# Peptides against a protein of PDB entry 6DSZ, part 264

Target 1, 361 residues: chain A of PDB entry 6DSZ
Amino acid sequence: NYVVTAQKPTAVNGCVTGHFTSAEDLNLLIAKNTRLEIYVVTAEGLRPVKEVGMYGKIAVMELFRPKGESKDLLFILTAKYNACILEYKQSGESIDIITRAHGNVQDRIGRPSETGIIGIIDPECRMIGLRLYDGLFKVIPLDRDNKELKAFNIRLEELHVIDVKFLYGCQAPTICFVYQDPQGRHVKTYEVSLREKEFNKGPWKQENVEAEASMVIAVPEPFGGAIIIGQESITYHNGDKYLAIAPPIIKQSTIVCHNRVDPNGSRYLLGDMEGRLFMLLLEKEEQMDGTVTLKDLRVELLGETSIAECLTYLDNGVVFVGSRLGDSQLVKLNVDSNEQGSYVVAMETFTNLGPIVDMCV

## One batch from the design tools (peptide; made by RFdiffusion4, then SolubleMPNN)

Design b2_p24_7_s4 (from b2_p24_7, 9 letters changed)
Fold by OpenDDE base, seed 1:
Structure b2_p24_7_s4 (fold): chain B 361 residues (1-361), chain A 24 residues (1-24)
Amino acid sequence: as target 1 above (361 residues)
Amino acid sequence: NYVVLEPELVDGESEGGLRLVYTF
């Protein structure tokens, strides 16, 4: 009887940072297949707090803070469409992960999207949006007065959504998405009416973006709008301002993940398929009326890491590089480059033992 | 401690949803 000690999963498929354990703690949450790891970020490094087994592969993991919550809640969606909202509760030394909400959000009818599950949360916590199936956008209203968070679908005319995010600073929840049609890839926005359970025309659209536009980044205020990342270009759009760059360095490998560094959206980490780590910088221009507009975009190569599946900036130039294909890393971003021109120093490496074939014994 | 996501199909809406265990 080989007791195959079920090796803990080591491949990272998602990571998020926020204030989950308390309002004051900075947390790193790591998804490793069916396992959630919770850390507190300290000056000394990552302090493990809790490991949680999930009933299914984590497909979406997002922190959000509803109005009147002292700390972030965690939304998880599994690959089998089991969703939950989790709360961290500590009572002395007792640590509990409380399920605030749970359910299955699977539709009886729908083609699962080839680009996989997308889950997003409105920055104002009005709703969760799910792109699970082609031609459908599922909305879960985050209403506090309801005992049940009833999901509904809105039909998307755009069948081939590549990526979608909620925009910041919108009176109504507004999505921005990249989609593909026979004419190419495009960006569109929709307002989501909770009342009418429909899409309204969004503030802007951009037809004929780069053919390989793959990612949407919602930019917080004061800039607002979105960044669209392609193979060859990075584009900013907010309805009023359009700016595109095509830095040759990004053509070498596809950007596959991003993470916001600054709360104001002035900097983003970008990771590509070769493990190159970039900084995307939004240069501000202050107008005479006190408005802040985007002056320019630039991309800087920081260095090389493990191939990131996900990135999260922690604090003080420390970045967690979550890797599925290689070892995950804690890296330090330095102000000055080393002799090789790298700004990246590995602080800690987390061995990836490869895909655990979940032999369901 | 496993978070048991009991897939309680919220009876009635074909579109799914989340059942609150306790109010926000």
Scores: peptide ipSAE 0.186, ipTM 0.721, DockQ to the pose 0.024
Fold by OpenDDE base, seed 4:
Structure b2_p24_7_s4 (fold): chain B 361 residues (1-361), chain A 24 residues (1-24)
Amino acid sequence: as target 1 above (361 residues)
Amino acid sequence: NYVVLEPELVDGESEGGLRLVYTF
């Protein structure tokens, strides 16, 4: 019996921050293939709390707080379409991860999307949305009164969805997505009717966005709307306001990940394929009526890190750089640049031992 | 302690439904 001590996965394929262990604790959750690592963010650094093995590679990992929950719940979807909702429970020194819900969301019929699995949660926690297959959007209503969360599919006319998010501040759950057709890439919105199990026309659309528009960022109130990240441009749209910038610096390498810094959506971290870390800034204009509108967009190069698969702003200018291709890092953002013009200082580096090939024996 | 969460796959007629184990 060769106990192959399977090396623990070290490549990071997802990270999220929130309040999973308690309402007060700031957590960092790291997905490393089949492993979930849970940390508490402290002034002294990352304190490990729990490691959890998942039955399959984590494809989606999102924290969400349904109404009346004191802390965040964790939604996980695996690459084999096993979904679960997890709760952290501590009883003295005993730490348990409770499965609140579980199931398989695989469809018998569907073409798996080439852009992979996308999982999103409505900011008001009304539903989970899943883009698993081309031309389908799966909805999991988050209903407290139901003993069973019944998923359903809505057909998308747009077969080639690149990215999708739920928008903030919408009366009905509303998705915003980038899709490709023969004419190029476009942005569209749909309202999701839980009652009718269909899409209604969303508040806005933008045809003919940048050809390489790849990411949607839902912007919270007061701005609302979305940011569309391309190869050459960054675009904001909320139905009433459109603003695009084309900073030459982002053209050099594809932006591949983002993370919100400010709860109000004023700043975002952006990471590119060269390991460059940017700050995207949304400049506010406050109108006389108290309405906050976007005045301008600005991008600043902060410095270089490992190539981020995911970014998570923690606290006090500390950022976790989750890397699949390189070493993950904990970095500090400084207000002042160093002698090299970098605002980024590596605090800790987590060695990536490379892909653990799960040898299915 | 490494907790393997094996989601019990509910072989249900539901088109990819999730079984709630605990009420929200």
Scores: peptide ipSAE 0.024, ipTM 0.558, DockQ to the pose 0.026
Fold by OpenDDE base, seed 5:
Structure b2_p24_7_s4 (fold): chain B 361 residues (1-361), chain A 24 residues (1-24)
Amino acid sequence: as target 1 above (361 residues)
Amino acid sequence: NYVVLEPELVDGESEGGLRLVYTF
């Protein structure tokens, strides 16, 4: 009996940082196909805590903290539309991953979207939003009084949604999305009415954005609004302020992932298809009334890494570079550049043995 | 520990949902 030690998946397809094990612990969670790895971030590096097998390829992995929870919960959606909410529980030396909720969110009718599964959580934890199918937005209300989190669909007129996020600082849950129609790509917002189970008109829209606009970043307060990333341009919009930049350096390769560095939304990491790592900076202007507005956007090349599928800032200038195509890395961002002009130093490299193609035999 | 997501058969008219195991 050759126990073929089934090669553990090594290709990273998602990563998230938060406080999952406790309120105080900083965690890195890594999705490797059907496997979830949980680490504690320490001054000495990544300490492994638990590995969890999932019943399917992880398609969405998001941490969120409902009102009155002491630590983050984990939402997972698989490629087969199995969803769960997980909690970490430690009792002495016993470590358990508790399923708080589970279900299947597949619709019988719908065209699976070509841009894949998108899952988002409202920053105020009022709902989970899912773009699974063209022309549908699934809402899972996060209501404490319900014994069952009943999903519902809202029809989207916009069939070709490219990316979608919930905005920050909105009285009602508000989505911002890039969509494509025959006239080009556009940005629109909708308020989500839980009561009426419909979309209301959002605070703003921007027609005719860059033709290759591919990502939405929701910006927290005090700035609010969203960043739209294209092939050639980066645009900020919050309804009142519009600002676009077209730094030549981003034209060389498509930006494919992003992660917020500062809780106030002042800095973001950007990764491109060549493994270049950028910092996007939001320069603030403080008005005489104490309001903070966006003054300018700036992009800086930090250096090169493995081609990121996902990025997550940990702490103290340490970044996890989750790679599907190459080795994942733990990298340090330095204040000063090296002789080659790079601000990036590899601290640790995690060998990628390639994608385990689930050969369903 | 495996998180057993039992494939719930999507009943015909169900827009889906999550069954709570524990209240949150």
Scores: peptide ipSAE 0.152, ipTM 0.679, DockQ to the pose 0.025
Fold by OpenDDE base, seed 3:
Formats: C-alpha cells, sequence, structure tokens
Structure b2_p24_7_s4 (fold): chain B 361 residues (1-361), chain A 24 residues (1-24)
C-alpha cells in the first residue's frame, strides 16, 4: 500500500508577518492554497513551528491584535467564504491552534466581485471589513462584550471597488477605496458607523485618479492617509496633503504587491509582474509644531526576485518573497549595491513544484 | 500531525450570520 503522501502545495498565495506564537516571537505565516505554514523568524533563518490544513483556498490572511491581547490573532477567509479567527496556544511542547471564531460569510444575494475577495481589518481592531460582492461591504464587529459576532452588510453605492483599506488615526473606522465608474477611477473615503450600520461621509475624496489605479496602502501615523498605486503613478493623499509622482521605472511592469517596511510608514516594498523589487520612500518634513508631513515620494529599484504574489519584510533587511509563479525566496536588502547594481541578495530559495490543482476526482 | 480544522457543518439554515462562538 503506497501511501501516496499527497504532495504539499508549494505555490504561495499569501504571507504575513507578526507576533502570532508569542508576544516576543517574530513569525512568518505562509498561505499555500489550503495550507497554512507557521514559522519563527530567527537569526539562523526560518524555524517551522506548525502546519495547518484549511477547508479551502485561503483568500484572506491577516494578523491583528485586539486591545488586551498579548499576541496577534489570525483572521482567515477562504475562497468559499469560510471565515475564522485563530489563536496560537502553546502548553509546554503541546501546540494547539484554537478557533476563537468561525462561520460562513457568504450572502445568498450578490454578484461576486470581479476583483475577487478583499478582507481588511481596522488598525484599532474595531471591525473586519469584507468586499465580497459588488455594492456590498460586510462588517464583522470585533466587540469583546459580544459572544456572537454578527456580521452585517452596508450598501456601497460604488459598485466596482478595485481595492479598499482601513485608514489609520481615525476616530471612527474609516475605509479608503479605489473604485471605477463610467468617468474613470476615483478614490473615496467612508466612515463606518457600527451603531447605525451605515456609511458616513469620510474625511476626503479624490476624483479622477490614474485610470489603472489598482492598490490602496493605508499609511500609519504620523503621516496618515493613503498611497494609491497605479501603472504610471504613485499618489499620496491624507485630506490636507496631495502628492503624486510618475517615475518612468514603474511603467515597464505593473506593481502587484506591496509591504510596509517601517512601522511609521516611511518605506514600502513594491513588487511588479517582472519580479522587480522597489522601495517606495516617504520623505518627511518636520513642521514647527512638531507635526510630520510628507515632503516627497521617491521610488528606488532594489533589484530582481521571483515574481512576488506577496511580500513581507521580516527584520534586519530580510524580506520573504512569496511566489506563486516561481520559487519563493528569502532575500537580504543591502545598503550597498553589488557589481550588477542590485541591493538584493537571495539567502534561501524554496522550490515551487507548481500549483496543486485539486483534481476533484 | 496536521490539524485539519473540520468545520462542523451545522445542518441549520445558514442565515448569513457568522456565528463566532467565542470560547472564553
Amino acid sequence: as target 1 above (361 residues)
Amino acid sequence: NYVVLEPELVDGESEGGLRLVYTF
């Protein structure tokens, strides 16, 4: 009896970094179709801790830390709309993944959005937001006093949302999104009222952004606001400050993923469809009142990697490049370029044997 | 040891409510 050990998936479709196993451990979590891999980041590299099988392809994977949790919790949403909140628990040598919450968030009525499933978490952990269907925004309140998290839908007038994030530093949970209408692509903000279960007018909007604006990055304080990434341009907006750049170097290939390097939002990694790795830099200006404002945006080409499906900065200039189309990599960012002008050095490569197509036999 | 989290298919009419059972 050959136990055909089902080949483990190797194609990466998501990755996140945080403190999931403990408050002190830095973790890398990798989604490979239906499989979740949990690593501890060490000076020697990635130490595997646990592998978890999920009942479906992981579509959303986000770490978040509710007020009074010592470590991060993990939100997962599958392509079949199964949601869960997971906690890591270790008791001596026993490692358990505890389901804090689970359920299905599928609606009976709605057109699945062409841009796929989007899941976001409020930076203050007040709610999870889900864009699953055109014209609907699902909210999962994260209330500690409620044993039952009752999701609800808010009608979104903008039917064609491209990307959405929660903003930082907002008194109420506030979303920022790129949407398309017959006039082009636009950016809008809404405050989310948990009490009234409706959208209120957000702090700002920007009509007629770049036609191919595809990603929103929420920028933490002190800058606040959002970065909008297009095919040809990168735009910052926070309501008071607007700044756009159009560096020629990004026109060659579409940026498809991003990750924040600095906790204060001063630097972001950008990956394109050719496997080019960029650094986006936010140059600060300190005002006389001690406030920090955006002075300028700059993009630097760091080098080439595998084509990233996802990027995550670990620590000490180490980046995990999660690839679906190629081998995933651990890469080192150097201060000085090599002889080829690259700041990127591959440290480790994880062979991708291709997507496991679940042949439903 | 793979922990396969089996969603208990509760046979009940899935009204689209995420029943988050917080085990405190």
Scores: peptide ipSAE 0.030, ipTM 0.552, DockQ to the pose 0.026; fails the geometry check

Design b2_p24_8_s1 (from b2_p24_8, 15 letters changed)
Fold by OpenDDE base, seed 1:
Structure b2_p24_8_s1 (fold): chain B 361 residues (1-361), chain A 24 residues (1-24)
Amino acid sequence: as target 1 above (361 residues)
Amino acid sequence: MSHTLSFTEEELANFKPERKVYPL
């Protein structure tokens, strides 16, 4: 009887930062297969608060703050299409994670998308969007009183969505997505009508983006719009302004993850398949009318880390590097480079013991 | 007093990558 002490998963497949435990606490939430780890970010480092077993592999994990909530709620979608909205409750020493809402969002009919599950939340918390199946966009309306997550599908004409995000600053919930057709990759926007349960024409589109355009970043106000990341290029578009850069340094390895550093969208961390960590910088130009426009995009190599599956900026230049393939890390970003020209210093390393093969023996 | 690290815009702004972007 080998009591295989079920080794806890160590490979990170998602991470998010926000205010889940309280309005004041900064939390790091880490998804490790079926496990959710909750930390408080402190001056002394990561304080573990709770570990939660999920009823399946976490496929989507997003924090969001509905209007009138004092703290963030957590949306989780599992690989088996179980969705829930979780709330942290603490009463003295008693810590509970309550399910505010749940549902199964699996469709009986649909081709699961080859690019996997995408889950996104409207910045104004009007809806959750899910790309689960080709040619379908699932909408979960976010109503405060809904204990059961009701969803509906909207048909997408674009069968091969690569990535999708909700845009900021839109009167109606608006998605921006990269899709592929026989002519190449393109960017399109749609407004999502909750009332009519249909797509309306979005504010803009860009046909024939880079062939390897793989990621959409929604940029908050005052810039608005989106960043499209490719293999060779990074493009900003907001309907009125288009700006593309092709820094040779990003061509060396595919960018695979990103995280917004600043709430205003001025900076983003980028991680590539070689474990290189970059900063993407949005330079602002203030117009005479007081409008802020994008002046330029810059990419700077910060240093090397473990190969990131996910990145999240914490405080004071501390970044959590969630790795699936290597050790996860807490790293410090420094203003000054070390002797090797790196701005990255490893603070802590979390040993990845590899995939827990659920050897059901 | 556990100083909850409230990200000030200033603390966020203190990381200035100074690397010259190589112009294309």
Scores: peptide ipSAE 0.016, ipTM 0.408, DockQ to the pose 0.016
Fold by OpenDDE base, seed 5:
Structure b2_p24_8_s1 (fold): chain B 361 residues (1-361), chain A 24 residues (1-24)
Amino acid sequence: as target 1 above (361 residues)
Amino acid sequence: MSHTLSFTEEELANFKPERKVYPL
């Protein structure tokens, strides 16, 4: 009996922070191929709680809190288009991961998008949006009583979506996306009508953004709108205000991931392909009427880490750097720089043994 | 068309991780 101790996957392909185990617990959830790892973030470190084998490679992993839930639910989509909503339940010493809803969102007809699977959740938990195929946007309504995930497609005229997010503070669920056409890259918004199962015209659009615009960040209230990250520029747009910066420091390497630090969207971590960690800052201007507007955008180099596939701010300046290509890390952000000018200190390193090619024998 | 979607319960393997607690 060769117990091939199948090495557990070590390469991280997703991470998220939230309150999954309880309302009070801060959790770090890590996706490693087919495996979900659940930790509690404590002052003493990451406490492992549970590992869960999934029905396939995790492609999307998002925490969300529907109205009237005490803790976050977990949405997972696999690379085989298996979608589930998971709940953590503890009864004494028994820990169960309950499937509240499940479903296979695969379409019989469609070209899988070259930029892969995108899954997003409306900030008000009205729906899940999925970009799985070119020219289609799949909607999963989030109804409390739905044990079965019902999905429908809306036709998207923009065939080459690069990235998409739901916006904050919108009366109707509103998506913002970067798309490519023969004229270049553009940003557009659509309202999603659940009733009519169609797109309505969104609040704004921006034609001819940077040619390498690759990411959309939805900005919470009070600012609202979105940040668009390119190779050379970072832009903010909310319909009324447009602001662009082109800091030379970001030109050297492509920004590949981001994570919001502040709940109000004042700061974001950015990671690039060289393992550089940046802080994006939204500077506020208070108007005489008490309205808060964006004054400026600033980018600061914090230091170097492993090449991030994903970033999550935990608490107290601690960041989890999920790496696919290198070792994942816990890092501390400091207010003062070290002797090398870095604000980043590695606290812990998680050895990556490389991609386990699951040879499904 | 609304599609209803299926999963099997057996593939959610619940494992306790034997891992070190990493200090924060």
Scores: peptide ipSAE 0.026, ipTM 0.391, DockQ to the pose 0.041; fails the geometry check
Fold by OpenDDE base, seed 2:
Structure b2_p24_8_s1 (fold): chain B 361 residues (1-361), chain A 24 residues (1-24)
Amino acid sequence: as target 1 above (361 residues)
Amino acid sequence: MSHTLSFTEEELANFKPERKVYPL
């Protein structure tokens, strides 16, 4: 009996960076199907800390820091709608991943959305939002003492949500989303009332965005608002300022992932379906009143990597490129281009053995 | 011609992931 040791999954389907193991440690968390890998980012590279088996494929993985927590908590949602909030706890050499809260968020009624599961966390940690089904937005209130994740649904009039994020700097939790209707794609905002369990009108909307608008990036203060990424255009909107660019270079391949470099939202990494890595830059204009506004948007081609499923900036220009289709990489961003005109140098490559084909024997 | 990226080495090096993943 050859125990075919089931090869551990190598394809990356999500990655996040934060302070999960401690307040001081910079962590890289990697989702590989049912496996969570936890690393500490060091000057020498990635130090493995723990691997965790999940009871299903990881569909959402987000770090968040509730008010009064010293380190980040991890929200995980599986493809089977099992939700949990995890805490890392070390006691000497003993490392435990504690489930602080759990629940199943599956609805008996609803059409699963064709664009898959979307999970988002309010920047102020008031709630988790889930787009699981067409015409429904699920809310999980983030209460400190709840071991059981309670959720409720709010009806969305917009049946075809493409992407959704919580905005920064909002008095109430506010979502910004791209949706499609028979007239095209649009951007809308809603405030989420936990009290009334309903949507209120959000601060702004933009009708008739680019037909292939696919991603929303919530921009932190001082800019606020959102970036909408399409096939041909990148648009910023915050209710007061609108700015769009259509750099020809992004038309060559669809942008599929992004990651914020700057805590203040000045720069973002963008990855496309050809493995091209871009920097999106938000140029600042300081007004006479001391307010910071967006002057311009710029896109710069950095170089080529493996096709990113996810990107995360670590530190010192080091980026983790999580790949599902190719080898994952640690890459270094350089200020000066190499002889080939690339600003990207591969530091480490993690061989992807491909999807574990469930060999039905 | 080596194009220099619009960010400085100092901006890259000072890019410590602020411990605030979220605006607290």
Scores: peptide ipSAE 0.018, ipTM 0.497, DockQ to the pose 0.017
Fold by OpenDDE base, seed 4:
Structure b2_p24_8_s1 (fold): chain B 361 residues (1-361), chain A 24 residues (1-24)
Amino acid sequence: as target 1 above (361 residues)
Amino acid sequence: MSHTLSFTEEELANFKPERKVYPL
């Protein structure tokens, strides 16, 4: 029995930050193929807490906090459609990762989407949404007592969904998605009825967005709505306000990942295929009635990093750059640029030894 | 010309990334 000591995966395919270990701890969670790494963010850097082996490649990893939970739970979906909700429990020095719920969400019939698995969580934790197959949106209702993840499909008329998110501030769970049809790419919203297991008409739509619109960012209150990222443009829409920018600098390389900096959605990190790191800024306008509206959008080039598969802002201008193609990094954002005009300084680099080729034996 | 980012060092230092404030 040759125990091929398979090297631990080093390529990062997902990262998330939240309060998983406790309500007070800031955690960085890193998905490396089948491995989940859990860190505590400290003033001294990343403290490793636990590594967890998953029963498959992690395809979705999302933190969420159901009503009445003191800390975040972790939703994981594997590439083999195994879903679980994980809870961190510590009892003295004993650390356990408890499966709160699990299930297999694979359908017997469906075309797997070419853009891969998308998993999203409603901001109010009413449901998980999954785009696994063309023309289907899978819903997993979130119930506290549900140890077995039950799912149902809603038919999506839009066969070619590019990206989808749940919106904030919606009375009913509302998705916003970019889809492609023969006429181009469009943005649409749907309300999700858990009761009727159907889509209702959402609050807004935008036909004929940029042809290469690839990402949806749900914007928290007070702005609400969504940001649509394209190759040439960045668009905001909330139903009442539309604003688009076309900064020439984003045309050079496709933006492939994003991460919210501010809780109120005032700033976002953007990463492109060249490893450029940007800040997207939402400028506020306070109305006389105390309502906050979007005045403008701007994009600033911060600097260069490893090519990000995922980005996550930690604290104090520290960003984790999760890379699949290169070395992952901790980087510091500085207020002042260096002599090269970069605001980004590498603090730590995590060597990527390349993909573990699963030797299919 | 030192370009300054659109956020201050104080804003960065005071920034607690309460990422997903789920409304309770």
Scores: peptide ipSAE 0.022, ipTM 0.455, DockQ to the pose 0.017; fails the geometry check

